# Peptides against a protein of PDB entry 4CIC: the designs that were tried, part 194

Target 1, 148 residues: chain A of PDB entry 4CIC
Amino acid sequence: KVSTKGHYGVQAMFDLAQHFGEGPVSLKSIAERQGLSEPYLEQLIAVLRKAGLVKSVRGAQGGYILAREPRDIKVGDIIRVLEGPIAPVESVSQDDPEHSLKFDFSVTKSVWEKVKKSIEEVLDSITLADMLKDAEEAQMAQGYMYYI
Target 2, 147 residues: chain B of PDB entry 4CIC
Amino acid sequence: KVSTKGHYGVQAMFDLAQHFGEGPVSLKSIAERQGLSEPYLEQLIAVLRKAGLVKSVRGAQGGYILAREPRDIKVGDIIRVLEGPIAPVESVSQDDPEHSLKFDFSVTKSVWEKVKKSIEEVLDSITLADMLKDAEEAQMAQGYMYY

## One batch from the design tools (peptide; made by RFdiffusion4, then SolubleMPNN)

Design b2_p26_6_s2 (from b2_p26_6, 12 letters changed)
Fold by OpenDDE base, seed 5:
Order: sequence, then structure tokens, then C-alpha cells
Structure b2_p26_6_s2 (fold): chain B 148 residues (1-148), chain C 147 residues (1-147), chain A 26 residues (1-26)
Amino acid sequence: as target 1 above (148 residues)
Amino acid sequence: as target 2 above (147 residues)
Amino acid sequence: DELSKLLLELAEKTKFDIGLGYLTLS
């Protein structure tokens, strides 16, 4: 089961980061900007809220805000919340449907574990603040291309 | 399309590495040891051979050998050969089947690119020789537990 | 991208979808 939850969750959180300090943002506005269905976003936000990454603000100008500053939220935190603990799923190969991938081969398992660790380290090294900075730099680069 | 080709390919190559210097190994023997179907292994070996990672030896004692020493074959090399260029498959979320993941968001794309780079670096840092060493160390550790 | 298939496989095994469906190896 390939879950797009992680991908869209990071997008939604990034949108909230871009509006951090500007007050609560409606789910509708996030969905529109990020090209997400509102019902799907509602599910993601519910999980993120339960995990304490997002806060709900009630009222006429209600909506959602980041529960912490962008610098205090790692991409890894978002992914862990949305994807949960990775249970090994027996993948059935389309090429060999009769053979269940048994990760029983200790050495090959170690390779994939190293890959997993590397992914976690990368995701834990990136904050929403880092993403904001990268976006600003990209916009500046585009602006310079129009002035030359 | 999740391809198990990479996983099984690494297993097959590791088996050949374990027998490196002992002469050619039959596909049947590899399949039996690694718990793979022989027909599936034939397909993998064909790709690996075409890429120059494996050599075929003809004759009564024929079979397959690594084309290079285990230290000269990276896991990354094996994966690249087997997985080829992946056509962007629009992943349809089961949770939102109506929404195609558009990677048009530049910043999120950069995150995944960093992840990809990290994976490549890891896979390129591991050789079949490293895997052999790890296997030996694991066997020694098991041996010490019995003594 | 050669890594995309591996990542997809890993994603399926780990239920960690990194959304690499569109990552072409540059």
C-alpha cells in the first residue's frame, strides 16, 4: 500500500508554515492552493492535529495553524505521524506472484535497513523552516532570471 | 509497479559473490539456495549478464560467475541495472483516488530529491565484498553465542 | 529513475510512501 499521505501531509504542513504568524488558515484555502481535495485534507489535518503538529482555532476567522514554529517541526516528524510505524508488509512480486518476499536473508535485510536509516536521517535533517528558506531562494532566482 | 527485481537481484548477486573463485554456479543451485523460482532467476540473470555484471560459462560444468570481483560491484550498480529508468507512474492514492499526485510543488520535490540522493549514496557505498564481510561477521557472532 | 522502483518497493514494504512516483533521475 503506497500511501500518498506523507507527500500531501508535507505539502499541507508547508502551506501552514508559509502562513505562520498570519493567523489561522481555512482547510478550503489550503486545499485550493495545494491542489488537494478538501475531504482528503481533512483526514490529514485530523491526524496532524492529534499528533500535536497542528492546532485548530475556532471562530469566524477560525482554521488551522502550526502548533510549533517551522524550525521546530522536522519533515521526519510529519512523516512518522502520517505513515505510522512501518510494519513489514509482505510484498507480492508481480513478476513472481508465487514467491512472497521473505526478508529472511539477513545480509540483504541489512542493506535495506541501512537505506531506511539514511532516509530517516535526511528527513530528520530538514525542518519546515529549511523548506521556507529554500522556497525563498528559488523565488529570488526566478526573479533574477526575469530581470536579466 | 513495485518491482522485486532489485531485491532478488541483490540476493542472486550475493550468492554468486559467495561462490566467487569456486567456478561457475548453475542457476538451479542459486535458485534453490536463495529460495527463488528458476524462471524468475533466469530473467534477472539475463539482465545482469547483458549489463556485464555476470558472465556465462559454457560446458558440462557451466553456469554463471561474477564478471568482476565482489569489491568492484556496488549494490547501487546492481539496482541501476535491474530497475532501469522508472517511468513516472502516477501513483493513485487509495485514500484519494481522484487526486493524481502532481509533483509540481518545487519545495516538496526538493525534499524527495535529497532523499533520493541519500539512497544512491548509501547503495553506492556498499559492495558485494562488504556484504560478504558482514555475513562472515554475523556467522562469527552466532558461533560465539554457541560457545 | 532506477531508484524510483526500489523506493516504491521499499515504500510498499515499509508503508512509507515517499511520493517518488514522479522522480525521474535527473
Scores: peptide ipSAE 0.104, ipTM 0.706, DockQ to the pose 0.052; fails the geometry check
Fold by OpenDDE base, seed 4:
Structure b2_p26_6_s2 (fold): chain B 148 residues (1-148), chain C 147 residues (1-147), chain A 26 residues (1-26)
Amino acid sequence: as target 1 above (148 residues)
Amino acid sequence: as target 2 above (147 residues)
Amino acid sequence: DELSKLLLELAEKTKFDIGLGYLTLS
């Protein structure tokens, strides 16, 4: 079973980035705009809040905001936060039931570690601010209304 | 359900690389050395053979060999071959059963596409020859720790 | 998608969840 939490987490954080400086945003509004289940989003936001990426604001106009500026939040930061607390990737069903789950082969392990490192580098190179910029450019090019 | 076929396929190909130039290697011997199920390995080898990465040799000393030199086989080549014909990833159980929407969000999609590209570049940068070299270096390093 | 499969495998092996499981369905 593969978790899609990282994907939706980034999507939710991006929504908050789009509204950064406009005040708190309700979970309901995020869920609606991003096509997310509200209960699912609640779980994601709870984790992100605990990690200090999101702040909760109480009151009549309560909701959530980014805890830091979009330029100071990397996609990699979001992914790392979501990998720990929400759900460990369940053990992959091995196509080979006769083969032990232990990944002990050192040389092949090194290959996958290199891939992992590359992924991390890419994700750490992208900020929410970069995503905002990309969205703006896309809107200008295609006339597509992104919900600001 | 996530397939580990890519992992084991690379492992099997690496074993063949280690024996490159020594003649055909039996599936049984590969399976034993690499800790693989022989039947599972048979499936992997069949795919790899069809893709032209492995050759079957018949005869008393029959078995399998790399179809090309280790330096001419990228890890990326192996992965691409294995991810196509061997078992499609079964539908991932969504953590959000209420979410049925297609992944149409363009901005987030672009992030993942960048990640995908990076992975491909890394895998294409590693050959079986590189893996052989790494293994040799590791053995030397371990040897120095014991002496 | 070949790449999606790889990502899932890598996520498991490296314990790095990149949240790309959904992409494997396409």
Scores: peptide ipSAE 0.114, ipTM 0.705, DockQ to the pose 0.063; fails the geometry check
Fold by OpenDDE base, seed 1:
Structure b2_p26_6_s2 (fold): chain B 148 residues (1-148), chain C 147 residues (1-147), chain A 26 residues (1-26)
Amino acid sequence: as target 1 above (148 residues)
Amino acid sequence: as target 2 above (147 residues)
Amino acid sequence: DELSKLLLELAEKTKFDIGLGYLTLS
């Protein structure tokens, strides 16, 4: 079982980052722009709100905003909130249902721990502001290609 | 569908590394030491052999050996061989069976590509020789704790 | 993509989504 919560959560947070400073954004609008089901997005937003990454705004212009500036939200923060505490799970191989994966082998475990650490470092090095910048650069590059 | 081939493949290759220079090792012995099913190990070894990471030795003392020195085999090499090519398939979310994951969002895709690159770099930085060294250090540390 | 299956396995073992849930073996 692979969770897609982290993936869609980052998309939703990025959408909110793009609209940061413009006021609250409706869930419907986020869902439409990001190609997400609105019910699924509601679940994600609830978790993100509880974690203090998103704020709900009430009223006629109600919706959601980032609770912090895009530069103050790391991708790693979003992932940790949505995925919860990471615990190694002994799983049965799909290729060999009679064989249970033993993750207690110390040397190989160390390899995967190094990989995990690397992932965490990368995700903690990327902010929503960085993503906004990348998107802007990509858009400009496309614009230049159309002008040539 | 998740494959555990990479995980067990690294274990099997590490076992062969531990016995490098001692002659061929039987699949049975590897399976027993690593807690692997022998039939599953046979499949892994077949792939590794085809890729030239493992060599089969025939005869009374037959079995398998590393085809290269432990220092010349990266964990990344093992993983690339075992995992093979995969294709992105639109999958239905288990949490939302009516919603298909679209990974074509360029900005988020770039995040995961950076993660992937980082993982590749890590795996390519670790050799079987490095793993042997780590195991030896761990064993010595345990030995010192027992004195 | 040679490492994608490993990444999926890692994601499952750690319950960590790395955005590769859509991948399968060819």
Scores: peptide ipSAE 0.109, ipTM 0.712, DockQ to the pose 0.061; fails the geometry check
Fold by OpenDDE base, seed 2:
Structure b2_p26_6_s2 (fold): chain B 148 residues (1-148), chain C 147 residues (1-147), chain A 26 residues (1-26)
Amino acid sequence: as target 1 above (148 residues)
Amino acid sequence: as target 2 above (147 residues)
Amino acid sequence: DELSKLLLELAEKTKFDIGLGYLTLS
């Protein structure tokens, strides 16, 4: 089961980053902009809030804000919170139900560990601020294409 | 559905690498050593053979061999063959069946593309020869040098 | 996409859901 939590969580956090400094954003508004169901987003936000990545603001103009500056939130932080620690999952091959993928083969395990480490390094190298910058650059590039 | 194909494929290829230069290895022997079902291994080997990573040798002493030297086979090559091109899988969240993750958000897509690229780079940086070396080092460290 | 499957498998095995299920490796 590919958890969509990480994906949507990053989207939601990115939305909050785009509005950082503008005040609290309602879940409804995030859901609308990001094409998410509001109930699902509520679940994600609850986890993110518990992890201290998001803060809730109460009141009529209430909603959610990033708990930290976009530069201080790594994509890796978001993913770790939403997906939990990378634990070895006993993968039962649907194609071979009799053979549990015992990752017990030390050498192959090392390959996957290297892959995992690489993924973590990449995710930890990207902040919400980086994503904001990339979005701005993409918009500028698209804007220039309309002027040509 | 996590495809076990890549995992078992790498195991099978590694087994063949360990026996590289010793002649053909039977599927049965690979299956036994790697704890794989023989029928499943047959399917994997068929794909690997078609991709030119494995060769079949016919006869009573027949079986399979690596088609290339272990140093010339990257883990990435094996994975690409077994898992195919990384296609965008429309992941239907079981938790939210109404929302197909349309990766249409350009910025988030870029993050995942970077992750993908990194994975590819790692997998392409590891050869079967590297794995053999790692195995040897691990065996030496465990003191199980059967002299 | 086999790479996606691998990533998913890796994600499952590592309990790291990297959302790679959505990574269509083009």
Scores: peptide ipSAE 0.107, ipTM 0.713, DockQ to the pose 0.076; fails the geometry check

Design b2_p26_6_s3 (from b2_p26_6, 14 letters changed)
Fold by OpenDDE base, seed 1:
Structure b2_p26_6_s3 (fold): chain B 148 residues (1-148), chain C 147 residues (1-147), chain A 26 residues (1-26)
Amino acid sequence: as target 1 above (148 residues)
Amino acid sequence: as target 2 above (147 residues)
Amino acid sequence: SSSSKKLLELEEKNKFDIGLDYLELA
């Protein structure tokens, strides 16, 4: 389950990517377009800003912009910032100190590590620029369906 | 984070795989070896049994066995049984009927679908037999470190 | 405390189930 935080974080970053080069975007406008609560978005943006993925622009036409070009921001970067490192299955065995010494080569742990690696590879393979391209292609496909 | 249910389910099934061909294994013995609560394991086994991954053997030497050979049980099969179909991203927007019609080509949804697919592929690529092999290789590697 | 609870409730309501229920992606 992608956390709600990760999902909405990616959504907010994608909105900023769609407006990249147009100047600062207000949180209100992002919230309205993406169907997010403004207070929740404020929290997300604060984290993303602290991590250097977004910049705050001050002034009457102030708001937020991506700190880097969409091609230079991976979905994996966003998720890592919001959720932290994709924690391996914290082995339940942290609580039993005696089982600590056995190289708990938990074969089961290795399964989850493989899953983790696969997730990371996927998320690191997708940039905001890729998402923009996908959106454009989808709009063109829809436009063609309306003209037929 | 794999759900506790999925994690322990795979662990329990792996224990049964390690004892495959040795006859029925008691839930108590599985719980003890795997560090699981017996009541929790009972719930997991009930689900796995209903799904046909595990069989119950009755009698004095009764217990549970895998219903299929370890090579014929994917980790993905176990997870699907315990957690249900990896549900498609139910868009949160079910509650707003007006947004229903927009082909919410949520580009964001497509990202998560890719992640989902990747996870499924990994889990479907691993059988209990593969896990057994990995365990044997690990034991041999440890044995070589001690000698 | 109330704001954190409201946020948690909002997070719960906005839980995007990607069907990876088994993977609590942290």
Scores: peptide ipSAE 0.194, ipTM 0.841, DockQ to the pose 0.107; fails the geometry check
Fold by OpenDDE base, seed 4:
Structure b2_p26_6_s3 (fold): chain B 148 residues (1-148), chain C 147 residues (1-147), chain A 26 residues (1-26)
Amino acid sequence: as target 1 above (148 residues)
Amino acid sequence: as target 2 above (147 residues)
Amino acid sequence: SSSSKKLLELEEKNKFDIGLDYLELA
């Protein structure tokens, strides 16, 4: 499961991408647009800021901006920051010290590692710029449906 | 996280694959080999049986067998049976009528749908026969390290 | 503590089951 944290983190980062170049965006405005609680968003943004994906701007028009261009931020980067490295299935068997030394070449573990790798590849193939483009294309498609 | 259910379900099915052609395997023996509780395994096997992936054999040497050859059972089939369809992100926000929220939701949803598709492709590319082969190769590699 | 619990509950409820229930993407 993409954690709620990962999902909302991507939404918040996407909101910042939509406003990239327009100046700092307040957390309140992001929260309102994305349907997130402001306190929850504050926690997400704090993590993202610490990881260097977001910058805080001080002043009367203070808020947050992307620390990099949307094309330089992968969805995978956001997820790794928020969820940490996609931990391999911690083999529940770590608690038995005698079995821990056996290279539990769990064939089953290898299956999940393949799945993990595939997910990482997909998430690393999508940038915030790609998401912006997809949004623009979808908006144009809706606009055409209203004019017909 | 692969649900514990999916993980253990694949382990149980793999154990049955390792014994395919040798006759019925008791749940107790599977549980012991795979480090699973027997009651938990009973629940998994019940679901797998209902889905037609496992057969129950009655008698003095009763137990369970794969309902199909290992090559005809994908890991994806096991997962779908145990966890259901990899549900698309249930849009929590179906109720908010504002067009902007719906659109943003659509773009983010598309990301997760791509992830889902990728997972399905991987899991559907791996059969129990592939897993058996990988196990044999690993055992041979370990054997060569001991010599 | 109550706000943290509500946040955790919200996190649990909003777990987008991307069907990756299997991948505890920890």
Scores: peptide ipSAE 0.166, ipTM 0.837, DockQ to the pose 0.117; fails the geometry check
Fold by OpenDDE base, seed 3:
Structure b2_p26_6_s3 (fold): chain B 148 residues (1-148), chain C 147 residues (1-147), chain A 26 residues (1-26)
Amino acid sequence: as target 1 above (148 residues)
Amino acid sequence: as target 2 above (147 residues)
Amino acid sequence: SSSSKKLLELEEKNKFDIGLDYLELA
């Protein structure tokens, strides 16, 4: 389950990518475009800024920009910043201390490690630039469908 | 995060795979070996049985067996039975109808679909037989470290 | 305190169940 944090974080970063090079965008504008609450977005942006993925611009036209080019930000980077390391199975600390038989079921653990690796590979293979390209292609496809 | 259900379900199914061909195993024995509560295991086994992955054997030596050979059960099959279809991002129906901007963020959705596909491919590539083989290899490796 | 509780409730409600129900990426 990608947390809401991860999902909205990627969404907010993608919005910033779409406006990359156009100057700073306000949190309000991002929130409105992405259907996010402004207070929630403020929290996400604070984390992303602290991680150096987003930069605050001060002044009358203040707001936020990507701190790096879209090609230099992986989806995996965003998720790791917001969620921490991609852990597939957190050991459910069963509250029952007695049956916390840490059966380190090495084999079952290996299954989840394979899943983790696969997720990481996918998320690290996708940049914000790739997402921009996909969006452009989708828009072109829609445009072609309207001209046909 | 794999749900507790998925994790323990795979663990229980793997236990049954380890005993495949030896006859029925009791829920109690599985629970003890796998560190599961018996009531929780009963719920898991009920779902797995209903899905036809596990069979109940009646009698004095009653218990459960795999309904299929370990090679014919993918980890993905177990997870789908227990968790349902690895559903893409269900739109959290934000209770706020106004801000239910179904921004079908097609692009962000596509990212998660790629992740989903990758997970499915991995889980469908692993059978209980593969897990048994991995366990045997691990045991052999441990045996060699002790000699 | 009230704003933090609402945010936590929003975080709990907004758990996008990416149908990886079994993979709770916490």
Scores: peptide ipSAE 0.166, ipTM 0.834, DockQ to the pose 0.118; fails the geometry check
Fold by OpenDDE base, seed 5:
Structure b2_p26_6_s3 (fold): chain B 148 residues (1-148), chain C 147 residues (1-147), chain A 26 residues (1-26)
Amino acid sequence: as target 1 above (148 residues)
Amino acid sequence: as target 2 above (147 residues)
Amino acid sequence: SSSSKKLLELEEKNKFDIGLDYLELA
């Protein structure tokens, strides 16, 4: 499951990608377009900024921009920043010390590791530039001339 | 995150696979070997039985068996039974009707659908028989390091 | 704080159930 945090983080980053090269975008404008609460978005952006994926621009036309080109930001990069390293299945250490038959079911763990690897491969195969392209193709297919 | 339910469900099914052909296995014995609480295992087994992945055998040597051969049970089958269909990204219908800017971010949805598909492909590519083989290979590899 | 609870509730509601609990896969 991608967390809500991951989902909205990708949405916010995608919004910034759509405006890349147009200058700084206000959090308010992102929140309005993406249907996010501004306070929630502030928290996401703070994390993304600390990780160096987003830059803050100060001034009258201040706001946020992508710190890198859309092609240089993978969805996997965003998710790793927001959710941390896709943590190995925390062995539910049932700290019941006595029945600690740590049958480290190496085999079952390996199944989840394969799933993890597959997810990482997918997320690392998709950039914000790929998402922009997909959006453009979808808009063209729908015949919606975005009058920008 | 694979739910704890999915994880333990796969463990329980794998235990039954290891004993496939030996007759019924008691829930107590599975719980002991897998480090699971027996009451929790009872709940898992009830779901798996209802889905037809496990059979209950009654009698003095009663217990549970796999309903099919290990090669005919995918990990994906187990997960779907326990957790439901790997639901497409339920669009967070923020039921807030007014600010329902359903910006159905079709593009972001497509990302998660790709992830879902990838998970399904992996889980459907692994059978209980594959897991048995992997376990055997791991045991052999450990045995050879001690000689 | 009420805002933190609301955020948690939103996070719980907005959990994209890819059917696997959010793979907090590592």
Scores: peptide ipSAE 0.134, ipTM 0.841, DockQ to the pose 0.143; fails the geometry check

